# Designs tried in a protein design run: peptides against a protein of PDB entry 1EMU. Part 90

Target 1, 132 residues: chain A of PDB entry 1EMU
Amino acid sequence: PPYLKWAESLHSLLDDQDGISLFRTFLKQEGCADLLDFWFACTGFRKLEPCDSNEEKRLKLARAIYRKYILDNNGIVSRQTKPATKSFIKGCIMKQLIDPAMFDQAQTEIQATMEENTYPSFLKSDIYLEYT

## One batch from the design tools (peptide; made by RFdiffusion4, then SolubleMPNN)

Design b2_p23_3_s4 (from b2_p23_3, 12 letters changed)
Fold by OpenDDE base, seed 5:
Structure b2_p23_3_s4 (fold): chain B 132 residues (1-132), chain A 23 residues (1-23)
Amino acid sequence: as target 1 above (132 residues)
Amino acid sequence: NKEKIEAFIEKIMEELLEEEEKE
C-alpha cells in the first residue's frame, strides 16, 4: 500500500497527494509547514518557462518566495538555509536576474532538513501510525 | 494523483502572487 512506500522514501511521500496532505498536517502541528510549502513553491517556479509572456509573473513570484521564506529571519526556511544561499537569492532579486534554477540550492537544503528531521518524525507520529 | 499535486502547487504559487500584489 502507498503508506508503506511513504516510509521507504520522502520522494514517494511527496509524490502522493494523500501523503502530502498528511505530512503537511503534521508539519503544521510542528509549526514548520513552510518547509513543505517552500519546497513545492520552488518546484512550481522552476517549471515556469522564461519568456516575454511570463517575465512579469516569474519576477513577482520570485520576489514573493524571497520575501516570505528567505527574508524572514524568524522563519524556519530562513533558519535552515545557508547564508551564502540566501545571499545568492537576494542578489538575483536585486539584479532582476530570475533564472529558473535560482532556488535550487535552497530547495536542496530544505529537502535535507526534512529528510533529517521532520520526515523521520512524521513516520513516528500518531498521524501516520493511525493512518496505517 | 499528478493532477491533484499540480493543483496543490498552483495554489501555493497563486497565494504567493496574491500576497505580492497586496504589498
Scores: peptide ipSAE 0.695, ipTM 0.942, DockQ to the pose 0.854
Fold by OpenDDE base, seed 3:
Structure b2_p23_3_s4 (fold): chain B 132 residues (1-132), chain A 23 residues (1-23)
Amino acid sequence: as target 1 above (132 residues)
Amino acid sequence: NKEKIEAFIEKIMEELLEEEEKE
């Protein structure tokens, strides 16, 4: 069953809507759902190919991601991203240089945070175990 | 499944844009 694959890798968990839903529920209980939301926001952002017609949209979205997750010093995403990474993102926003990969490093760092902490905890959680 | 995930991502992005427009 799919839930067994979820225990094999975080990638498998995040590639399954049911897995995502359960994991997000768990993260909300832990007060860190922003980790997952940010991760998917970065994924969605990267998929938007730059062109003249969506340049404004991409800039707005990048700004939104930055303001909600990076600039918020009290947020878990901000606390789990390195200063150099946040500074780079800020620079991109200020210069309006919105490369599809501008959040890649931050996404990687947040993914590492999930891999090291919340993902293992999820696999030990009542939410996951009761589902199995 | 993939379609649902894509919809999930799109919803996140839409909400972000809506919040940005309010600022």
Scores: peptide ipSAE 0.690, ipTM 0.941, DockQ to the pose 0.854
Fold by OpenDDE base, seed 2:
Structure b2_p23_3_s4 (fold): chain B 132 residues (1-132), chain A 23 residues (1-23)
Amino acid sequence: as target 1 above (132 residues)
Amino acid sequence: NKEKIEAFIEKIMEELLEEEEKE
């Protein structure tokens, strides 16, 4: 069953809508759902190919991600990303150089945070265990 | 499943854009 694959890797969990839903519910209870939302925001952003018709949209979205998750010093995403990573993102926003990969390093760091902390805890949670 | 995940991602991005427009 899929829930067994979820225990094998975070990738398997995030590739299943049922897994995503349960994991997000768990993260909300832990006060850190922003980790998951940011991760998927980065994925969605990277998939937007730059062109003349979506340049404004991509800039707005990049700014939104920056202001919601990076600029907020009290946010969990900001606390779990390196200063150099946040500085790079800020630079891209200020210069309006919006490369599809501009959030890749931040996404990697947040993924590592989930791998080391929230993902293992999820596998020990009542939410996951009751599902099995 | 893939379609549901894509919809989830789109919802996140749309909400971000809506918040940006209000600021």
Scores: peptide ipSAE 0.693, ipTM 0.942, DockQ to the pose 0.853
Fold by OpenDDE base, seed 1:
Structure b2_p23_3_s4 (fold): chain B 132 residues (1-132), chain A 23 residues (1-23)
Amino acid sequence: as target 1 above (132 residues)
Amino acid sequence: NKEKIEAFIEKIMEELLEEEEKE
């Protein structure tokens, strides 16, 4: 069953809507759902192909991600990303140089945070165990 | 499943854009 694959890798968990739903519920209880939301926001952003018709949208979305997750010093995403990474993103926003990959490093760092902490905890949680 | 995940991502991005427009 899919839940066994979820225990094998975080990637498998995040590639399954049922897994995502359960994991996000768990993260909300832990007060760190922003980790997952940011991760998916980065994924969605990277998939937007730069073109004249969506330039404004891409800039606005980049600003939104930056303001919600990176600029907020009290946020878990900001606390779990390195200063150099946040500085780079800030620079991109200020210069309006919006490359599809501008959040890649931050996404990687947040993914590592989930791998090391929340993902293992999820596999030991009542939410996951009751599902199995 | 893929469609549901894509919809989830789109929802996240849409909410972000809505919040940005309010500011």
Scores: peptide ipSAE 0.696, ipTM 0.942, DockQ to the pose 0.855

Design b2_p23_4_s1 (from b2_p23_4, 11 letters changed)
Fold by OpenDDE base, seed 3:
Order: sequence, then structure tokens, then C-alpha cells
Structure b2_p23_4_s1 (fold): chain B 132 residues (1-132), chain A 23 residues (1-23)
Amino acid sequence: as target 1 above (132 residues)
Amino acid sequence: SEALEKTSEEVVEKLLEEEEEEE
């Protein structure tokens, strides 16, 4: 069953709509749903192909991600990303150098946070165990 | 996966909508 795959890797969990929903519910209870939303935002951003027609959209999206998750010093994403990573992102925004990979390092750091903390906790949670 | 792709798109769309509202 799919829930067994969820325990094998975070990627498998995020490849399943039910997995995403349950994990997000768990994260909300833990006050850290922004970790997942940021991760998905980065994924979606990277998929937008750089071109003249997408320039404004990509800039707006990058700015939105930055403002919501990076700039907020009280946010869980900001607390779990390194200062150098945040500074790099800020630089990209200010210079309007919106490379598809500009959030990759931040996404990696947030993914590591989930892998090391919330994902294992989820697998031990009542939410997951009751689903099994 | 389709779930991952769809979720990513939804998050992006929401962020863009929020950004437009703040402008």
C-alpha cells in the first residue's frame, strides 16, 4: 500500500496526494506547515521556464516567496535557512537576477530540516499510524 | 508525480494571487 512507500522516503510521501494532505495536517499541528508550502513553492518556481513572456511572472513569484518565507524572521523557514542562503536570495531579488535555481539551496536546507525532524516525527504520529 | 506537480502549481498560483492583492 502507498503508506508503506511513504515510510521509505519523503519523496514518496510527497508523490501522493493523500500523503501530502496528511503530512500537511501534521505539520500544521506542529506549527511548521510553511516548510512544506515553501518546498512546493520552490519546486513550482523552478519549473517556470525563463523567457521574455515569463519574466514578470517569475519575478513576482520570486518576490512573493522571498517576502512570505525568507524575509519573515519569525517564520520557521527563515529560522531553518542559513544566513548566507537568505542573503543570496535577497541579492537575487534586489538585482532582479531570477535564476530558476535561486531557491535550490534554501529548498535543500528546508528539505533537510523535514528529513531530520518533522518527517520522522510524522511517521511516529497518530495521524500516520491511524491511517495505516 | 501528478500530485506533486499539481500541489506545486496550486501553491504557486496562491502566492501569485496574494502578490497581486498586495500591489
Scores: peptide ipSAE 0.753, ipTM 0.945, DockQ to the pose 0.904
Fold by OpenDDE base, seed 5:
Structure b2_p23_4_s1 (fold): chain B 132 residues (1-132), chain A 23 residues (1-23)
Amino acid sequence: as target 1 above (132 residues)
Amino acid sequence: SEALEKTSEEVVEKLLEEEEEEE
């Protein structure tokens, strides 16, 4: 069953709609759902190819991600990303240099946070165990 | 996966809507 694959890798968990739903519910209870939302935001952002027609949309999205997750010093995403990474993103926003990969490092750091902490905890949670 | 892609799109759309409201 799919839940066994979820225990094998975080990627497998996030490739499943039920897995995403359960994991997000767990993260919300832990007060850290922003980790997952940020991760998905970065994924979606990277898929938007730079072109004349997408320029405004990409800039707006980048600003939205920055303001919601990076600029908020009290947010879990901000606390789990390195100062240099946040500074780089800020620079991109200020200079309007919106490269598709501008959030890659931040996404990597947040993914590592989930891999090391919330994902293992999820696999030990009542939410996951009761589902199995 | 389709689930991952759909979820990403939903998150992006929500963020864009929120950004437009702030402008």
Scores: peptide ipSAE 0.753, ipTM 0.945, DockQ to the pose 0.910
Fold by OpenDDE base, seed 2:
Structure b2_p23_4_s1 (fold): chain B 132 residues (1-132), chain A 23 residues (1-23)
Amino acid sequence: as target 1 above (132 residues)
Amino acid sequence: SEALEKTSEEVVEKLLEEEEEEE
């Protein structure tokens, strides 16, 4: 069953609608839902192809991600990303150099945070165990 | 996966809506 695949890798969990829903519920209870939302935001941003018609949309989205998750020093995403990574993102925003890969390093760092902490905890949670 | 892609799109759209409301 799918729940067994969820225990094999975080990516398998995030490839399943039920897995995403349960994991997000767990993260909300832990006050860490922004980790997952940021991860999905980065994924969605990278998929937007640079072109004349998307330029304004991509810039707005990049700014939104930056302001919501990176700029807030008290936010969990900001606390779990390295200063150099955040500075790079800020530089891209200020210079309006909106490369599809500009959030890749930050996404990697947040993914590592989930892999090391929240994902293992989820697999031990009542939410996951009751589902199995 | 389809679920991952759909969720990503939903998050993006929500962020864009919030950005427009703040402007």
Scores: peptide ipSAE 0.753, ipTM 0.945, DockQ to the pose 0.914
Fold by OpenDDE base, seed 4:
Structure b2_p23_4_s1 (fold): chain B 132 residues (1-132), chain A 23 residues (1-23)
Amino acid sequence: as target 1 above (132 residues)
Amino acid sequence: SEALEKTSEEVVEKLLEEEEEEE
């Protein structure tokens, strides 16, 4: 069953609609749902291939991601990303150099945080165990 | 996966809506 695959990797969990829903519910209870939302935002952003028609949309999205998750020093995403990573993102925003990969390092760092902490905790949670 | 793709799109759309509301 799918829930067994969820325990094999975080990627498998995030490939399943039910898995995403349960994991997000867990993260909300832990006060760290922004980790997952940021991860999905980065994924969606990278998918938008640069072109003339996408330029404005991509810039707006990059700004939104930056303001919501990176700029807020009290946010969990900001606390779990390295200063150099945040500075790089800020530079991209200020210079309006919106490369599809500009959030990759931040996404990697947030993914590592989930892999090391929240994902293992989720597999031990009542939410996951009751589902199985 | 479809679930991952759909969720990513939903998050992006929500962020864009929030950005427009703040402008």
Scores: peptide ipSAE 0.754, ipTM 0.945, DockQ to the pose 0.892

Design b2_p23_4_s2 (from b2_p23_4, 10 letters changed)
Fold by OpenDDE base, seed 2:
Structure b2_p23_4_s2 (fold): chain B 132 residues (1-132), chain A 23 residues (1-23)
Amino acid sequence: as target 1 above (132 residues)
Amino acid sequence: SAALDEESERIVEKLLEEEEEEE
């Protein structure tokens, strides 16, 4: 069943609607749902192809991600990303150099945070165990 | 997967809506 695949990798968990829902519920209880939302935001941003028709949309989205998750020093995403990574993102925003890969390093760091902490805890949670 | 893509799109749209409201 799918729940067994969720225990094999975080990617398998995030590749399933039920997995996403249960994991988000768990993260909300832990006060760190922004980790997951940021990860999905980065994924969605990278999928937008750079072109003349998408230029304004991509810039707005990049700014939104930056302001919501990176700029807030008290936010969990900001606390779990390295200063150099955040500075690079800020530079891209200020220079309006909106490369599809501009959030890749930040996404990697947040994914590592989930892999090391929240994902293992989720697999031990009542939410996951009751589902199995 | 479809689930991952759909969730990514949902989050992106939500962020864009919030950005427009703040402008």
Scores: peptide ipSAE 0.755, ipTM 0.948, DockQ to the pose 0.913
Fold by OpenDDE base, seed 5:
Structure b2_p23_4_s2 (fold): chain B 132 residues (1-132), chain A 23 residues (1-23)
Amino acid sequence: as target 1 above (132 residues)
Amino acid sequence: SAALDEESERIVEKLLEEEEEEE
């Protein structure tokens, strides 16, 4: 069953609609659902190819991600990303240099946070265990 | 996967809507 694959990798968990739902519920209880939303935001952003027709949309999205997750010093995403990474993103926003990969490092750091902490805890949670 | 893509799109759309409200 799919829940066994969820225990094998975080990627498998995030590739499943039920897995995403359960994991988000768990993260909300832990006060860190922003980790997951940021991760998906970065994924979605990277899919938008740079072109004349997408320029405004990409800039708006980048600003939205920055303001919601990076600029908020009290947010969990900000606390779990390195100062140099946040500074780089800020620079991109200020200079309007919106490369598809501009959030890659931040996404990597947040993914590592989930891999090391919340994902293992999820697999030990009542939410996951009761589902199995 | 389809689930991953759909969730990514959902989050993006939500962020864009919120950004437009702030502008």
Scores: peptide ipSAE 0.755, ipTM 0.948, DockQ to the pose 0.910
Fold by OpenDDE base, seed 3:
Structure b2_p23_4_s2 (fold): chain B 132 residues (1-132), chain A 23 residues (1-23)
Amino acid sequence: as target 1 above (132 residues)
Amino acid sequence: SAALDEESERIVEKLLEEEEEEE
């Protein structure tokens, strides 16, 4: 069953609609749902092909991600990303150099946070165990 | 997967909508 795959990897969990829903519910209870939203935002951003027609959209999206998750010093994403990573992103925004990979390092760091903390905790949670 | 792609798109669209409202 799918829930067994969820325990094998975070990617498998996030590759399933039910998995996403349950994990999001868990993260909300832990006050760190922004980790997941940021991760998906980065994924979606990277998928946008850089071209003339997408330039404005990509810039707006990058700014939105930056303001919501990186700039907020009280946010869980900001607290779990390294200063150098945040500075790099800020630089990209200010210079309007919006490379598809500009959030990759931040996404990696947030993914590591989930892998090391919230994901294992989720697998031990009542939410997951009751689903199984 | 479809689920991952759909969620990514949903989040992106939500962020863009919020950005437009703030402008």
Scores: peptide ipSAE 0.755, ipTM 0.948, DockQ to the pose 0.904
Fold by OpenDDE base, seed 4:
Structure b2_p23_4_s2 (fold): chain B 132 residues (1-132), chain A 23 residues (1-23)
Amino acid sequence: as target 1 above (132 residues)
Amino acid sequence: SAALDEESERIVEKLLEEEEEEE
């Protein structure tokens, strides 16, 4: 069953609608749902291929991600990303150099945070165990 | 996966909507 695959990898969990829903519910209870939302935002951003018609949309999206998750020093995403990573993103925004990979390092760092902390905790949570 | 793609798109759309509301 799918819930067994969820325990094998975080990626398998995030490839399942029910898995995403349960994990988000857990993260909300832990006050760190922004980790997951940021991860998905980065994924969605990277999928947008640069072209003349997408330039404005990509810039707006990059700014939105930056303002919501990186700029806020009190946010969990900001606290779990390295200063050099945040500075790089800020530089991209200020220079309007919106490369599809500009959030990759930040996404990697947030993914590592989830892999090391929230994902293992989720697998031990009542939410997951009651689902199984 | 479809689930991952749909969730990514949902989050992106939400962020864009919020950005437009703040402008």
Scores: peptide ipSAE 0.755, ipTM 0.948, DockQ to the pose 0.908

Design b2_p23_4_s3 (from b2_p23_4, 9 letters changed)
Fold by OpenDDE base, seed 3:
Structure b2_p23_4_s3 (fold): chain B 132 residues (1-132), chain A 23 residues (1-23)
Amino acid sequence: as target 1 above (132 residues)
Amino acid sequence: SEALERESEKVVEELLEEEEEEE
């Protein structure tokens, strides 16, 4: 069953609608749902290929991601990203140099945070265990 | 996966909507 695959990798969990839903519920209880939303935001952003028609949309989205997750020093995403990473993103925003990969390092760091902490905890949670 | 893609698109759409409301 799918829930067994969820225990094998975080990627498998995030490839399943039910897995995403349960994991988000768990993260909300832990006060760190922003980790997952940021991760998905980065994924969605990277998929927007740079072109003339997407330029404004991509810039707006990059700014939105930056303001909501990176700029907020009280947010968990900001606390779990390295200063150099945040500075790089800020630089891209200020210079309006919106490369599809500009959030890759931040996404990697947030993914590592989930892999090391929240994902293992989820697999031990009542939410996951009751689902099995 | 389709689930991952749909979720990513959903999150992006919500962010863009929020951005438009702030402007």
Scores: peptide ipSAE 0.751, ipTM 0.944, DockQ to the pose 0.909; fails the geometry check
Fold by OpenDDE base, seed 2:
Structure b2_p23_4_s3 (fold): chain B 132 residues (1-132), chain A 23 residues (1-23)
Amino acid sequence: as target 1 above (132 residues)
Amino acid sequence: SEALERESEKVVEELLEEEEEEE
């Protein structure tokens, strides 16, 4: 069953609709659902191909991600990303240099946070164990 | 996967909607 694959890798968990739902529920209870939403936002942003018709949309999205997750010093994403990473993102926004990979380092750092903390805790949670 | 892509698109759309409301 799919839940066995969820225990093998975080990516397998996030490749499954039920896995995403259960993990998000767990993260909300832990007060850190923004980690997952930021990760998905970065993935979606990178998939938007740069072109003349998408330029304004990509800039707006980049600004939205920056303001919601990076700029808030009290937010879980901001606390789990390095100052140099956040400074780089700010620079891209200010210069309007919106490269598809501009959030890659931040996404990597947030993914590492989930891999080391919330994902292992999820596999020990009542939510996951009751599902199995 | 389709689920991952669908969720990513959903999150992006919600962020864009919130950005428009703040403008």
Scores: peptide ipSAE 0.750, ipTM 0.944, DockQ to the pose 0.876
Fold by OpenDDE base, seed 5:
Structure b2_p23_4_s3 (fold): chain B 132 residues (1-132), chain A 23 residues (1-23)
Amino acid sequence: as target 1 above (132 residues)
Amino acid sequence: SEALERESEKVVEELLEEEEEEE
């Protein structure tokens, strides 16, 4: 069953609608839901093609991601990303150099945080265990 | 996966809506 695959990899968990729902519920209880939302935001952002018709949308989205997750020093995403990574993102926003890969390093760092902390905890949680 | 893509789109749309409200 799918829940067994969820225990094999975080990627498998995030490839499943039920998995996403349960994991988000768990993260909300832990006050860490922003980790997952940021990860999905980065994924969605990277898929937007750089072109004249998408320029405004991409810039707005980049600014939104930056302001909500990176600029907030008290936020979990900001605390789990390296200063150099945040500085790079800030630079891109200020210069309006919006490369599709501008959030890749931050996404990698947040993914590592989930892999090392919240994902293992989820697999030990009542939410997951009761589902199995 | 489709689930991952759909979730990404939902999050993006929410962020864009919030951004428009701040303008």
Scores: peptide ipSAE 0.752, ipTM 0.944, DockQ to the pose 0.891
Fold by OpenDDE base, seed 4:
Structure b2_p23_4_s3 (fold): chain B 132 residues (1-132), chain A 23 residues (1-23)
Amino acid sequence: as target 1 above (132 residues)
Amino acid sequence: SEALERESEKVVEELLEEEEEEE
């Protein structure tokens, strides 16, 4: 069953609609749902190909991600990303250099946070165990 | 996966909507 694959890797969990739903519910209870949303935001952003027609959309999205998750020092994403990473992102925003990979390092750091902490905890949670 | 793609698109759209509301 799919829930067994979820225990094999975080990626498998995030490849499943039910897995995403349960994991998000868990993260909300832990007060750290922003980790997952930021991760998905970065994924979605990277998939937007740079072109003239997408320039405005990509810039707006980059700004939105930056303002919501990076700029807010009280946010969990900001606390779990390195200062140099946040500074780089800020620089991209200020210079309007919106490369598809501009959030890659931040996404990697947040993914590491999930894999090291929240993901293992999820697999031990009542939410997951009751599902199995 | 389709689920991952769908979720990423959903999150992106929500962020864009929020950005537009703030402007």
Scores: peptide ipSAE 0.752, ipTM 0.944, DockQ to the pose 0.913

Design b2_p23_4_s4 (from b2_p23_4, 11 letters changed)
Fold by OpenDDE base, seed 5:
Structure b2_p23_4_s4 (fold): chain B 132 residues (1-132), chain A 23 residues (1-23)
Amino acid sequence: as target 1 above (132 residues)
Amino acid sequence: SEALEKTSEEVVEKLLEEEEKEE
């Protein structure tokens, strides 16, 4: 069953709609759902290819991600990303240099946070165990 | 996966809507 694959890798968990739903519910209870939302935001952002027609949309999205997750010093995403990474993102926003990969490092750091902490905890949670 | 893609799109759309309200 799919839940067994969820225990094998975080990627497998996030490839499943039920897995995403359960994991997000767990993260919300832990007060850290922003980790997952940020991760998905970065994924979606990277898929938007730079072109004349997408320029405004990409800039707006980048600003939205920055303001919601990076600029908020009290947010879990901000606390789990390195100062240099946040500084780089800020620079991109200020200079309007919106490269598709501008959030890659931040996404990597947040993914590592989930891999090391919340994902293992999820696999030990009542939410996951009761589902199995 | 389809689930991952759909979820990403939903998150992006929500962020854009929120950003537009702030403008």
Scores: peptide ipSAE 0.756, ipTM 0.948, DockQ to the pose 0.927
Fold by OpenDDE base, seed 3:
Formats: sequence, C-alpha cells, structure tokens
Structure b2_p23_4_s4 (fold): chain B 132 residues (1-132), chain A 23 residues (1-23)
Amino acid sequence: as target 1 above (132 residues)
Amino acid sequence: SEALEKTSEEVVEKLLEEEEKEE
C-alpha cells in the first residue's frame, strides 16, 4: 500500500496526494506547515521556464516567496535557512537576477530539516499510524 | 508525480494571487 512507500522516503510521501494532505495536517499541528509550502513553492518556481513572456511572473513569484518565507525572521523557514542562503536570495531579488535555481539551496536546507525532524516524527504520529 | 506537480502549481498560484493583492 502507498503508506508503506511513504515510510521509505519523503519523496514518496510527497508523490501522493493523500500523503501530502496527511503530512501537511501534521505539520500544521506542529506549527511548521510553511516548511512544506515553501518546498512546493520552490519546486513550482523552478519549473517556470525563463523567457521574455515569463519574466514578470517569475519575478513576482520570486518576490512572493522571498517576502513570505525568507524575510519573515519569525518564520520557521527563515529560522531553518542559513544566513548566507537568505542573503543570496535577497541579492537575487534586489538585482532582479531570477535564476530558476535561486531557491535550490534554501529548498535543500528546508528539505533536510524535514528529513531530519518533521518527517520522522510524522511517521511516528497518530495521524500516520491511524492511517495504516 | 502528478500530485506533486499539481500541489506545486497550486502553491505557486496562491502566492501569485497574494502578491497581486499586495501591489
């Protein structure tokens, strides 16, 4: 069953709509749903192909991600990303150098946070165990 | 996966909508 795959990797969990929903519910209870939303935002951003027609959209999206998750010093994403990573992102925004990979390092750091903390906790949670 | 892709798109759309409202 799919829930067994969820325990094999975070990627498998995020490849399943039910997995995403349950994990997000768990994260909300833990006050860290922004970790997942940021991760998905980065994924979606990277998929936008750089071109003249997408320039404005990509800039707006980058700014939105930055403002919501990076700039907020009280946010869980900001607390779990390194200062150098945040500074790099800020630089990209200010210079309007919106490379598709500009959030990759931040996404990696947030993914590591989930892998090391919330994902294992989820697998031990009542939410997951009751689903199984 | 389709679920991952769809979720990513939804998050992006929401962020863009929020950004537009703040402008």
Scores: peptide ipSAE 0.755, ipTM 0.947, DockQ to the pose 0.905
Fold by OpenDDE base, seed 4:
Structure b2_p23_4_s4 (fold): chain B 132 residues (1-132), chain A 23 residues (1-23)
Amino acid sequence: as target 1 above (132 residues)
Amino acid sequence: SEALEKTSEEVVEKLLEEEEKEE
């Protein structure tokens, strides 16, 4: 069953709508749902290939991601990303150099945080165990 | 996966809506 695959990897969990929903519910209870939302935002952003018709949309999205998750020093995403990573993103925003990969390092760092902490905790949670 | 793609799109759309409201 799918829930067994969820325990094999975080990627498998995030490939399943039920898995995403349960994991997000867990993260909300832990006060760290922004980790997952940021991860999905980065994924969605990278999917938008640069072109003339996408330029404005991509810039707005990059700015939104930056303002919501990176700029807020009190946010969990900001606390779990390295200063150099955040500085790079800020530079991209200020210079309006919106490369599809500009959030990749930040996404990697947030993914590592989930892999090392929240994902293992989720597999031990009542939410997951009751589902199984 | 479809679930991952759909969720990513939903998050992006929500962020864009929020950005528009703040402008």
Scores: peptide ipSAE 0.756, ipTM 0.948, DockQ to the pose 0.893
Fold by OpenDDE base, seed 2:
Structure b2_p23_4_s4 (fold): chain B 132 residues (1-132), chain A 23 residues (1-23)
Amino acid sequence: as target 1 above (132 residues)
Amino acid sequence: SEALEKTSEEVVEKLLEEEEKEE
């Protein structure tokens, strides 16, 4: 069953609608749902192809991600990303150099945070165990 | 996967909506 695949890798969990829903519920209870939302935001941003028709949309989205997750020093995403990574993102925003890969390093760091902490905890949670 | 792509799109759209409200 799918729940067994969820225990094999975080990516398998995030490839399943039920897995995403349960994991997000768990993260909300832990006060760290922003980790997952940021991860999905980065994924969605990278998929937007640079072109004349998307330029304004991509810039707005990049700014939104930056302001919501990176700029807030008290936010969990900001606390779990390295200063150099955040500075790079800020530079891209200020210079309006909106490369599809500009959030890749930050996404990697947040993914590592989930892999090391919240994902293992989820697999031990009542939410996951009751589902199995 | 389809679930991952759909969720990503939903998050993006929500962020864009919030950005427009703040402007």
Scores: peptide ipSAE 0.755, ipTM 0.947, DockQ to the pose 0.915

